# Peptides against a protein of PDB entry 3PBP, part 132

Target 1, 203 residues: chain A of PDB entry 3PBP
Amino acid sequence: LNEKDLNLILNKSLVMYESLDSTTDVIVKRNVIKQLQFVSKLHENWNSRFGKVDIQKEYRLAKVQGPFTINPFPGELYDYTATNIATILIDNGQNEIVCVSFDDGSLILLFKDLEMSMSWDVDNYVYNNSLVLIERVKLQREIKSLITLPEQLGKLYVISDNIIQQVNFMSWASTLSKCINESDLNPLAGLKFESKLEDIATI
Target 2, 203 residues: chain A of PDB entry 3PBP as posed
Amino acid sequence: LNEKDLNLILNKSLVMYESLDSTTDVIVKRNVIKQLQFVSKLHENWNSRFGKVDIQKEYRLAKVQGPFTINPFPGELYDYTATNIATILIDNGQNEIVCVSFDDGSLILLFKDLEMSMSWDVDNYVYNNSLVLIERVKLQREIKSLITLPEQLGKLYVISDNIIQQVNFMSWASTLSKSINESDLNPLAGLKFESKLEDIATI

## One batch from the design tools (peptide; made by RFdiffusion4, then SolubleMPNN)

Design b2_p22_6_s2 (from b2_p22_6, 11 letters changed)
Fold by OpenDDE base, seed 2:
Structure b2_p22_6_s2 (fold): chain B 203 residues (1-203), chain A 22 residues (1-22)
Amino acid sequence: as target 1 above (203 residues)
Amino acid sequence: MRIPERELEHLIDQINEQIKKA
């Protein structure tokens, strides 16, 4: 996610919100409001965490042709290749985070269960399975594999040539889980999406 | 709903394809 992509998503969400009227379906209204709230929170957190990224390299993977899209996609990662993918459970329900690694040593943490509307047309609300970028973690090493343990919520193990590291994101994922389950995004306000890295073993 | 493994594999392929086209 760069600032521009996030701004674009935010603007789209705002326009969608503004298009809501008395004739709009209640479900559509609810989904648009939820999307706007979520994107707004991400925007606030992103601006505080990530400096200005070069706008020219920013591209939104919003092409409707795939079953899943990543929004926003970090512009700098267009120079790299995705290498591994894993899903991490954040609760005992069905909420999970998707993690993708890249050959620059970056991890992106993505949220699956966002009802993103791809259409500004309120009358034609289309749910798109979009993955929303929550956090980017730069490890600056070659990532060989990603391992998750079902009994360990919100933990990802990253295996490199000489080290196993644990990424723990329960500091924010527990709040996210609560927000999803309660259909209330307010607790995400002011939440820092910063995962903890710990060296587990030297290989 | 959890993403099936097959769909995850497809997702990574899609990401890489889109990166190449950009």
Scores: peptide ipSAE 0.410, ipTM 0.880, DockQ to the pose 0.362; fails the geometry check
Fold by OpenDDE base, seed 1:
Structure b2_p22_6_s2 (fold): chain B 203 residues (1-203), chain A 22 residues (1-22)
Amino acid sequence: as target 1 above (203 residues)
Amino acid sequence: MRIPERELEHLIDQINEQIKKA
């Protein structure tokens, strides 16, 4: 998504908002308002990301030096190129998931915790910088950008040419967060790592 | 601990490099 596309979505959302009248269904009205709020926040975040990259504060916290390995790496993705990357907070304790998009329309969700990484795949433990594959989401579309909102835990917004989709992984990420914080992997046993996809807006 | 943006960019490059070598 470029700035023009975001502006277009904003404009469309604004037009939809302005079209709301007293005869509009309450659910529709609520949805349009929510959509507008969402798009507005995306726009603000877009402007903030391009504007004030307060690079300095983030640099001080840069303790993790690469190289990183993904374990297991999906064999199918060797034919494709990584295009975008984002980090998504899963709790208020600064635990995060790393998301990488590929040009085949795949998203991989990765966990960077070393101790947890050892537990996920003991046989392929790389000691220093292992990212554990948690989930692969196939969107089957060209991904233009990945957006996260700090106030929305476990949510990723995927922007393609014609649509904004929300990926919500809190169904499992909340449990993962608990496991990390408690240093106990037992709650992950039997947990299905399947994120929810929702269409948020058409571009 | 949050991964810095520069490291994220580098991570993409590393991933793509690993893909090409495989």
Scores: peptide ipSAE 0.409, ipTM 0.885, DockQ to the pose 0.366
Fold by OpenDDE base, seed 5:
Structure b2_p22_6_s2 (fold): chain B 203 residues (1-203), chain A 22 residues (1-22)
Amino acid sequence: as target 1 above (203 residues)
Amino acid sequence: MRIPERELEHLIDQINEQIKKA
């Protein structure tokens, strides 16, 4: 593990941390914080040129998780059911965001993490960050369908009973795309993950 | 890397299964 790798891990942890909100599962929040603390400590030790990193016992119990686990998962969504899924291209290089709708009218925007994540509390919680929660959009309506157009990057069309809405997340997805393609996640630090919602048409 | 269509089709089921186990 070199300095660059540590920075990447740190940045991923930061992005995950920044995605935390009041709706995030409490256990997931705790694990994300623990991960961030661990990586931050490693990073500090690396920068300080201290030759030995003392890893706390609790962090050594972390396990690599399996694929397609969402982190952080919004706690409120445990009471609901996933209904639709779509993938939205964010660049011409085939980077994509995964969108999942729920029967409460929520959309979660997810990014497939390139690295395996670890659970820090193996006894009480098993998770991975293979799908990182970026944003939750609350539409508060019954979602009938999700539509994406390949020629329209970072745009999702949500069809309800009487309305078509566009979710545009290119405000942050362009930065994400750049970070992925350049293998530098630094620009994501401090980025606000807020999509634009617009009514397109009444049905 | 894009998610294969087959995996995408099953992802909803996986998510719902995870929700039920939680």
Scores: peptide ipSAE 0.413, ipTM 0.881, DockQ to the pose 0.354
Fold by OpenDDE base, seed 4:
Structure b2_p22_6_s2 (fold): chain B 203 residues (1-203), chain A 22 residues (1-22)
Amino acid sequence: as target 1 above (203 residues)
Amino acid sequence: MRIPERELEHLIDQINEQIKKA
C-alpha cells in the first residue's frame, strides 16, 4: 500500500460509507463500516512507514484484470515476478492471510477484504475478490519456497538458497483475527502492521 | 474466510499477467 493507493481505497470506502442510509441492510452497513475501518487503519500504518514518495509508486491493480485484485499493489513490484504463494492461518476459525513472494525478495501479505461489487442486494452480495495489501516485507533474497505449518498460527517460513527465515506476523494478525471474528475493527486502531523476521537456520 | 485453493492456484499467474499489462 502506498499513500496514493491507500487514499484511493480510503476514498472508495468513504464513498461507500457515505452511501449508507437508514434503508441500507444491517449486514451491508456492517461490512462497509468494517471495510472502511480496516482500510483507514491500513492507511494510517502505511503513512507512518512510508514517505509520500514511496506511496506514489504503488498502484492499485485494476479489478477487470483478474478474479482477484490486490489493493494497493506496490508499484515497485511491477518490475518483478510473483514466484510463490502461501496461505497462513491466523486463527482456529479458518481466517487466513495470503502471502505472495516476488523475485526481488519481497513478500506481500494480503487479506481478502469485503469489497462490495455492484449490488447492494444482500441476497446477491457479490464480492469483488479484492485482496488488501497489509504489509510488504523485503527479504532481499531469492525466495525458493514458502512453507507454513498449520499448528503455527501466523508464521511463514521462507526458504532461500542458504537460509530459512521465519516471518511472524501474529503481532498484528491476532488482532486482525479478533476484529474479523467480532466484526469490530476498533482494536486495529494504532496497531502497527509490522512482522518480525528471524533467521531460523542456515542451509 | 478461506480462499478456495483453486482460486489461489491461479493467483500468481493473474498477478504476473497484470504486471505484464501494466
Scores: peptide ipSAE 0.412, ipTM 0.881, DockQ to the pose 0.373

Design b2_p22_6_s3 (from b2_p22_6, 11 letters changed)
Fold by OpenDDE base, seed 2:
Structure b2_p22_6_s3 (fold): chain B 203 residues (1-203), chain A 22 residues (1-22)
Amino acid sequence: as target 1 above (203 residues)
Amino acid sequence: MRIPERELETLINQINEQIKKA
């Protein structure tokens, strides 16, 4: 994907967003918001942060391999194995982030998309439990367990051999939640998707 | 809507399967 292609995709996403009106289904609105958010990140040199991504391949795999897909999937992680998975609430309205750990010490933070990414046919969208990548956190350690506390919004506890760390993503997740709930993308402008990592305890 | 635990297990398995095939 080159800059021209990214711009084209972004423009399509914007046009789709602008086509939304009061008669548009709420689910469709939310899906459009999620897609636009995804494309915006991609446009901001997503490849530089998450490595090589073949969107077309991932899209094709999403269609063929079943209901769960990650879009985009970081190219580097094709060499590794997913080890743990957890869901973290970001609000009281049941919006949640999905976190997957890998044996290279990476965490990927995902949100549920109700349709396939890069689907521009709003009238014929298909719900298929797709996940959109938001952030990759590299811990560079063996992750033994992921723990979440339902009463602690946007917090994930990561247990490794000798340390418990907290990942706090509410810096951006609160804004994302607002955007989803209000069907308004404006607050996402300029938002940095960088979680905070804190050491909690030594084991 | 929250993802059920059983679906999370399915997801992680599917991810690993897809990685292996890629």
Scores: peptide ipSAE 0.356, ipTM 0.860, DockQ to the pose 0.318
Fold by OpenDDE base, seed 4:
Structure b2_p22_6_s3 (fold): chain B 203 residues (1-203), chain A 22 residues (1-22)
Amino acid sequence: as target 1 above (203 residues)
Amino acid sequence: MRIPERELETLINQINEQIKKA
């Protein structure tokens, strides 16, 4: 995935950060700082995990409740269709990752970012439903279904025609969970966002 | 914080709609 789109997200996060002043509510400041730190850490690791993938323009999903923006949206996925969606719990505190599958066999792993859409007023703080791309996993299979088990944190089961595969995110998701819960993103420094893929069963 | 299921249900459709428009 191309650094350009991650740079764009980083720049947006930086702009938000720079908009913070002494009058900004502490909660808003914390949220924006958390967002910036998260995106910055993703950016640092992006070049190492994704080859040169041309990332086209930001995919903005407009919702009545505010657009989901997937940032960055992999440009190559514009040629494909989203097939399945699942949420994966990463802790018992209800932090979760969103996973979307595509008919090219790709999985995108997304985290709901804390982008402010409307107001710096904490009482009216509306999240822009921004989804940050954490990882793309290329399975190169036709994905029939995605299954998650609440008792198995950070694990996704991918069912194709002939195989069930487990994707385990906990190598990074445990750290992410800790960062969210502790409001400290320092542990993400140097973290590789690389999930483990394992064949579970043939079908 | 969990994303409401209703949002997830619409997300996949929205993704596909936007892909087609792009």
Scores: peptide ipSAE 0.355, ipTM 0.862, DockQ to the pose 0.401; fails the geometry check
Fold by OpenDDE base, seed 5:
Structure b2_p22_6_s3 (fold): chain B 203 residues (1-203), chain A 22 residues (1-22)
Amino acid sequence: as target 1 above (203 residues)
Amino acid sequence: MRIPERELETLINQINEQIKKA
């Protein structure tokens, strides 16, 4: 997450806000307005370099419920199929990264966006949770399973037919965790989202 | 908050559905 990302979120929030009309459900209006206010506050704090953003607990504790969107979705992956999914804890506060594998041997690492997309086609207000692409890891092998160990933060084990590999993303996930928990996005600026891949065992 | 297992299953299905529609 950087200033550009925040601007993107802001723009999306603005678009949602601008889409509101007299026919829009009151709950939807309320949620969109709240989102815009939240994002605007984040943006303001980002620009002011005060670093600390007051993120309301309600936003952090929002239940992750489908439907989900991924942004940006890698164009190359439209030719492939998602095969496995796992969540990896990055801290003891229940912040987690979502990992999805594809049959091209790629992993995408995702984080829940601050954006709440609305599903307009549903009679009831349904939150559409957006996932932000953080990193793509290309393993170039058939992925059989994804394994996580609760005691090992920020580590994913990828099992193929003949090898177990570890993906360690704590190089950036620790910073992300800190940013979330402290409501300070500044440390994300200039952060490189590059995970470490290691061969663990041959099987 | 942790993503429930059911939601993970839903997510992967949705991803694949979106891929097919693209």
Scores: peptide ipSAE 0.362, ipTM 0.868, DockQ to the pose 0.378
Fold by OpenDDE base, seed 1:
Structure b2_p22_6_s3 (fold): chain B 203 residues (1-203), chain A 22 residues (1-22)
Amino acid sequence: as target 1 above (203 residues)
Amino acid sequence: MRIPERELETLINQINEQIKKA
């Protein structure tokens, strides 16, 4: 998705919004308003992304010490190519999920190895190259881009040719956040790692 | 702690490299 495409979506959303009248169904109104609000936020974020991402100086010191490993890696994905990557905040403590998209329309949600994350001392940054597969989401679409909004925890927006979809994984990510913060993995036992998919806008 | 953009790019490249070698 480029700026032009985003502008097009924004314009379409505006036109849809302007088409709303007193006779429009309440559900339709809500959906259109939500779409417009979302696209507007995306547009703002897009414009801001051209701004200086103040990467905290501390990250500049992190040297990649080894290859990233994903465990387990889905065998089916060896036939495909990773296309996009994004990080999604799951709490205000800066815990994040890594999302990678593939050209088969799959999303994998990854987390840094919890054992190493539990040893995370801000003063003793150990670069953890081990990622754990938490969930695979099959969208069966060509994914153009992945977008996250910092103010929306545990939400990923997937842009394809004809649709913007929201992936919401807070159903399990909230528990994960708790586990990380409390250094206790027990609450993850028996937890279903299934994200919610919602259509946000038709492009 | 957020993964820097450069590391994300490295990660995706490494994934693709691993896929190609597999």
Scores: peptide ipSAE 0.357, ipTM 0.867, DockQ to the pose 0.361

Design b2_p22_6_s4 (from b2_p22_6, 11 letters changed)
Fold by OpenDDE base, seed 5:
Structure b2_p22_6_s4 (fold): chain B 203 residues (1-203), chain A 22 residues (1-22)
Amino acid sequence: as target 1 above (203 residues)
Amino acid sequence: MRIPERELEHLINQINEMIKKK
C-alpha cells in the first residue's frame, strides 16, 4: 500500500459512505467495504502496468465534471473523443464490463463501481455513474465498431478499416466474476489485468 | 447488474461531456 493507494481508499471510502445511510443493511455495508478494497486492487494493478497514475487528481477531475465519473481516467484521453461503447458479459450472472473506444485508437475497459453493493438490490436497479478503469488497450487504429456476442463471454470484437480483432479479457474477468459473485476479493491479489489481443480476420 | 439499454445509449455522451468539462 503506497500513499496513493491509501488516498484512493480514502476517497472511495468517502464516496461509498455517502451512499450509505443509517438503515443500510450490514451485508451491504460489508460489500461496500469489500468493493473499496476491490477498487484499490484494480487501481494498484493498473498503476503497476501503465505507470504511476495520480488517482487523486483524476478522481477530483471526475467529480468536478459531474455525476458521471471514470476513475482513474487517463489524462491523455481528455484530448480525444469517445467513439463507441459496448458492454461485455463476463458471466451468466449479469456481470459486465463496459468498453469505450476513443479516436486515438484506445479501448478502455471499465467496471461499474459499487456493483457488489447494488447486487443486493437487484429488484431495484440503482443507476451508478461511477466507473473504474481496469485496463487500457491501445490499438493505434481507427475503430469503426465494437461487437459483442452474448454467447461469447469476455470477448470483444473490434472492427477497423482492414481488420477484425478480438480482445479477450477472460484471463482476469473470470477471477473478477468470482470475486463479485462470492463477495471475496482475495483472488484479486496479484492478478494482472492483461487482455489478449488477436487478429481474427482481414477485411 | 446490467446497464439498461437506454442508459448505455447515453453513457458515451456522458463520457464526452465529462471530457469537455475538464
Scores: peptide ipSAE 0.418, ipTM 0.878, DockQ to the pose 0.392; fails the geometry check
Fold by OpenDDE base, seed 3:
Structure b2_p22_6_s4 (fold): chain B 203 residues (1-203), chain A 22 residues (1-22)
Amino acid sequence: as target 1 above (203 residues)
Amino acid sequence: MRIPERELEHLINQINEMIKKK
């Protein structure tokens, strides 16, 4: 996120806040205020006016509600069906990646964008969570289940008919965790988002 | 805060709905 992008988000959040009236639903009011407070704190921190904002706390308090968007979404996956979903912890601070499997044998690794998009009307509140595509892993097999172990950070176990495979994404997820925790995206520059696939067992 | 299981179920359904509309 650059200063220009942050200013754009701040302006959008301010417009939403200013549109609140006495007829606006309490839930809508609460969510718009919360978004504005979050973005304002980010903007203040960016301008070095306030100390380190624990972005993680505000991120954690943002309940994942309403519709989701995935950007970019792989064009080929429009012909397939999502079959399994799991969350994988990438640090002890409870940052997590979302993994979705498809019936083509693809895995997509997603991260919740810090940019919360909310749309609302007086009679309708729609919270849109943006998910960012980080990596697509093509296994080219039927995926039966996804397993994660809380004690094993950045590891996903994929169970297919005859094999258990481990997907290890700590090569990039450790850097991502650092970026989130420090509110600095610079370490992601030039990082390869390539996970390691290993066969664990034949079943 | 981890994404609740209910929200994950909702997410996968929404993905499939998005796919069907395209």
Scores: peptide ipSAE 0.422, ipTM 0.884, DockQ to the pose 0.402
Fold by OpenDDE base, seed 1:
Structure b2_p22_6_s4 (fold): chain B 203 residues (1-203), chain A 22 residues (1-22)
Amino acid sequence: as target 1 above (203 residues)
Amino acid sequence: MRIPERELEHLINQINEMIKKK
């Protein structure tokens, strides 16, 4: 996330708020207001260089429920089919990345946007889910399976064409985890989202 | 909280439906 991304989230939150009317469900109204307040506070803190916003623990426990958006969604992937999905723990605090594979051999690494976190009430009501595209990894192989090991943070094993490959994204995921846990987006500035690919075994 | 397997399955289906509609 950079300042532009935060501005985009703020604008979306404002549009959602402006769409509220007398027919809008009370829970939806509450969630949109909370989201707007949170994002506004983030924006203020970002601008003030005091990027610490206390994200209540309750918002971190939210479940990904559809409908959702992926932002940005790679235009090329509209011609392909999602084949596998996995979640990868990035810390011991239950923060995770969502990985989706496609039949072109691409992996997309997705993060639950702040919009998603704010849309969750204690009652698991979800107004709108947003997933942020962090990285696209092109393997150019038929991906048969995705495996994750809970004891191996930020590692994904990809099974394709009789090869097991490891995708390691801890180079950036550790920073992302810190940002989430500390509610400070500043460390994401200038961060390169490049995962390490390594061949592990031939099957 | 980790996303339950059932929700992951639903998510992948929703992605594919989104792709088909464009």
Scores: peptide ipSAE 0.422, ipTM 0.885, DockQ to the pose 0.359
Fold by OpenDDE base, seed 4:
Formats: sequence, C-alpha cells, structure tokens
Structure b2_p22_6_s4 (fold): chain B 203 residues (1-203), chain A 22 residues (1-22)
Amino acid sequence: as target 1 above (203 residues)
Amino acid sequence: MRIPERELEHLINQINEMIKKK
C-alpha cells in the first residue's frame, strides 16, 4: 500500500461516509462510520508495521475493475491461486473473518466491507463485493484444507501434507469483535494484527 | 450473519478471476 493506495481505500470509505445523509438509517450510518474507522486503523497499523515503501512493494490496491475487490491485495499473490476459503467466528454475535488460502502457502484474513455486510444481512448477493485485508500469514506449505470449529472462536486449523497447524488470531479479533459490537473503533488504535501459529499435530 | 457457503464459493472464484486478469 503506497500512500495513494491508502488514500484510495480511505477515500472509498470516505465516499461511503460522505454518502450518508439525514435520510440514511441510523444502523447504516453506524456501520459506515465503523467501516471507515476500521479501514483507517488498519491503514495506520500497516503503515507503522511495514513502512510505506515496503507495503507498496508487497501490497497493491487491487484496483480490480470488477465486481470484487480485496483492499489491499498482496502483490505477490497475483502469481498464485486461491485454493481454500473459510469463515471463522470471532464472537458469539456471528461476526466472522474470511480466510483465503493460496497455493504459495499464504493465508489472507479478510473482513467484509460494509457493502458485503449489507448484502449478506439482507440475504442478497451484491455484484460488487469488497473485503478488507487484515493480515497475511505465510505458512510456506501446501494447504490442503481449512477447518474451523464453531466452539473455538478466532481459530483456524490448517491441514498440510505433514502437519496440522492452528492459526489463532484472537489477539486482535477479540478487539475487533468488541469494536464492531460496541460501535467504537478506538480500541484498535495501536493494535498489532499478528496471529499466532502453532503446530498441533504431525500427520 | 454468517456468509453462506455459496457466497464463499463464489468469492474464491472471483478472487481467482481477479488474479488472472492482472
């Protein structure tokens, strides 16, 4: 993410915010504000963690002219194929993270944008979907499957050829859940979006 | 509300189509 890319995602979120008027439903207003603040905090976190230049190199705004966007999308993953997808509950309120695996052994952890959220909340498919990249986890293994257990919040099990690994992202996802539920994104300030990887079993 | 499985399948396909176009 270069500064321009950060600005673009921010601008998209700002455009959504600016689209709010007096006639907009209070819930919609709240969700748009939440989304804007979330994206802003993600951007601050990414910039502080990877530096502006390194983020530009690794992560591109997928200005995908298309019905679907991931922002940012890791530039390296354009050479790879998405292999598996899973959703992981982060709370008992049905908030979830989307995880996508790639054939390079990467996992991307995504949060649905407001547009997607609205689409799913109304049980409609919106042609234009947006996801926000929260974290990329590099496993450096061929990922065969992704398993989630509903009773285990914020945990993903990754099955590879010889190993089962647990990805635990509750270090940040618990805070994210709180922010979503309370409509306050202040707790995301200074939060590191770093998941813990643990080997569970050799197979 | 949880994302329906059909939407997840669609999403992964869209990601792959996005990748191919770039």
Scores: peptide ipSAE 0.423, ipTM 0.880, DockQ to the pose 0.370

Design b2_p22_7_s1 (from b2_p22_7, 9 letters changed)
Fold by OpenDDE base, seed 3:
Structure b2_p22_7_s1 (fold): chain B 203 residues (1-203), chain A 22 residues (1-22)
Amino acid sequence: as target 1 above (203 residues)
Amino acid sequence: MEKELEQNVINAVGNKIKSLNG
């Protein structure tokens, strides 16, 4: 996720929220509200760290198109604030994993399964975005920063107060990359999405 | 056309991940 992506998600969430009415399904309402809460917290953190992000003017939708940008969103994280975002390459073909950290010490690893786009028409707002939850990693530490190295595929470095840790998800990301590049989903069968956590250095 | 095909694959991968985690 970058600033543009964050803005897109936020705009989507706001538009969805504004589109809610008395006829909207209860589950959809709940999901939209929860999504908005999550993204708002993320945006707040982003603004505090990187400055103000402009939000594009929103338009109402006739129908709610989807409850979540992140699917599924871990319910436990609704009360927490996102602290960092990183994008990690998993191959040389620009396939990537998005990582978001939270103030509870959790990392979520996300896959972009749809291209993020927003289309504005006079009477219609169309958006397409989806982030699939792959894995939640619980570090139980205050995460200060996320670092990625372009030459190190499928590796994320997490900096906390006292330690640098490496999250290595190539155990599953290599298979994922192969599936995408070869247009073959068969290798995903039985795949475990479990990243390896390793202490790299004490600070 | 090639971009659309790639997107379809990516979408299918996403759906499979959802299925595996769900």
Scores: peptide ipSAE 0.457, ipTM 0.879, DockQ to the pose 0.122
Fold by OpenDDE base, seed 4:
Structure b2_p22_7_s1 (fold): chain B 203 residues (1-203), chain A 22 residues (1-22)
Amino acid sequence: as target 1 above (203 residues)
Amino acid sequence: MEKELEQNVINAVGNKIKSLNG
């Protein structure tokens, strides 16, 4: 991760956010906001470590506030740069998985263990994001983009130079959703957090 | 109160995931 790359991602996230209008699907809007929040927090963490100037600080302060922490953060990824972020719904409620791609071709699937009080109030977003590492998927590809479809729960589409792949994590996400909704953690015992990777189309 | 309970469950789930992957 270098500062330049992080700034680029932040800018892209901001552009996406700014592209939101009254006709934008609510799910899309939420995803974009969550992406922006995540990237903004990454930027804060970066700045805290390196003492660098926060690009678009005014926008960040106005729209996105709060730190995020990934626990545990894979040590192998300290030297790599995050390239894309996506949020995927796992049920028709509010449960979601955050996905972050890295330039080593890894995809991290993350669980929010703190309720984001997403105040949809545009003026004061205080975000306390704690993220738990669920799974690392090694795609070993340069990831260009992450796509989610609102009608497809627990599915992430990864676009690389020559292929579109689907990551399907409903094998464990359905159990996770059930545990949350029923307030019963017993089904998590022995659960394997292994997503299914499938080639969808060549480009 | 209901939101607080839900948050507690989410936190517990997070902790369980950490324990399973640790």
Scores: peptide ipSAE 0.457, ipTM 0.878, DockQ to the pose 0.108
Fold by OpenDDE base, seed 2:
Structure b2_p22_7_s1 (fold): chain B 203 residues (1-203), chain A 22 residues (1-22)
Amino acid sequence: as target 1 above (203 residues)
Amino acid sequence: MEKELEQNVINAVGNKIKSLNG
């Protein structure tokens, strides 16, 4: 996930929100609102750390698309703010995991679902996802930064306080990569999405 | 067509993950 991707997601979320009416399905309404809340927090953090994005300009150019969601939405994070975003490669074929940190000390690992173009139809709702929640890792620390190394697949380094920690999710990411590349979902059966956390160094 | 098939696989993977974590 980069600035452009985040902006695109935000634009789509705003467009979907504005399209809601009294005839919209209750589940759709709820999901759109939740997604907008989440993405807005991401955007606020992004602007504070990496410079402001002209969201107004991009929003005006957005076309009505969707519906889409972050699924499932981490409801426990409604009141918390996103602090960092990183993208981690899981193979040499450009499959990626998106990681977002929050000020409660948690990390969420997300699968990026490639966007399908669809129309918003209140009478014929198709549930879709742009991001899928894989795992929530609770560090219970103030996360200052996220670091990835291109030569280290499925590894994320978290800087918090005076400690660097490694999150290694190759235990499940290798299987995920295989499923994508081979177009076979069978290996996902029984897969445990649990990352390994290890203290690496003090700083 | 190939791109469409790839997208279908990715969507299916996502759905499977949701099912496993649900």
Scores: peptide ipSAE 0.449, ipTM 0.875, DockQ to the pose 0.107
Fold by OpenDDE base, seed 1:
Structure b2_p22_7_s1 (fold): chain B 203 residues (1-203), chain A 22 residues (1-22)
Amino acid sequence: as target 1 above (203 residues)
Amino acid sequence: MEKELEQNVINAVGNKIKSLNG
């Protein structure tokens, strides 16, 4: 996830939030609010670290299909701030995992769930405004940065104050990639979404 | 058609993950 993607998600989240009224279902309200909170924290962090991001609000005539959420969003993270975001490729077919770090030392690994929106003006509009929680990794360290290497699929490097650690999730990501590419979900049954954490170097 | 198919698969995968982790 990059700046452009973040901006897009933020805009969509804001539009959904603004659409809430007294007749809106309680579950929908909750989900929209939680998404907005999450994305806002990402945006705040992004601005602080990389400079000000200008939010371009685009209101398009598109029907949104249901609420957009991070599902499930860990309740423990509601009060924490997102610190870093990275996108990790899991294959050469552009399947990817989104990783977000928090100031409590947690990493969440997310799967992008795509939604189809009907455009009232033109052809069908494909957008991504759903993130599925795959795994939460608790490092119990202050995360300074996230690094990915394009040639290393399914690997994330986490830099803290005194150590570089590798998060390797190919144990499940290879299966996930295969399921997507082959349109077969059967191998997901019984799959353990547990990444391997390894110390790489002390710094 | 290809994009729609891909989207359906991705959504199905997402739903499956949610069900497994829920």
Scores: peptide ipSAE 0.453, ipTM 0.875, DockQ to the pose 0.107

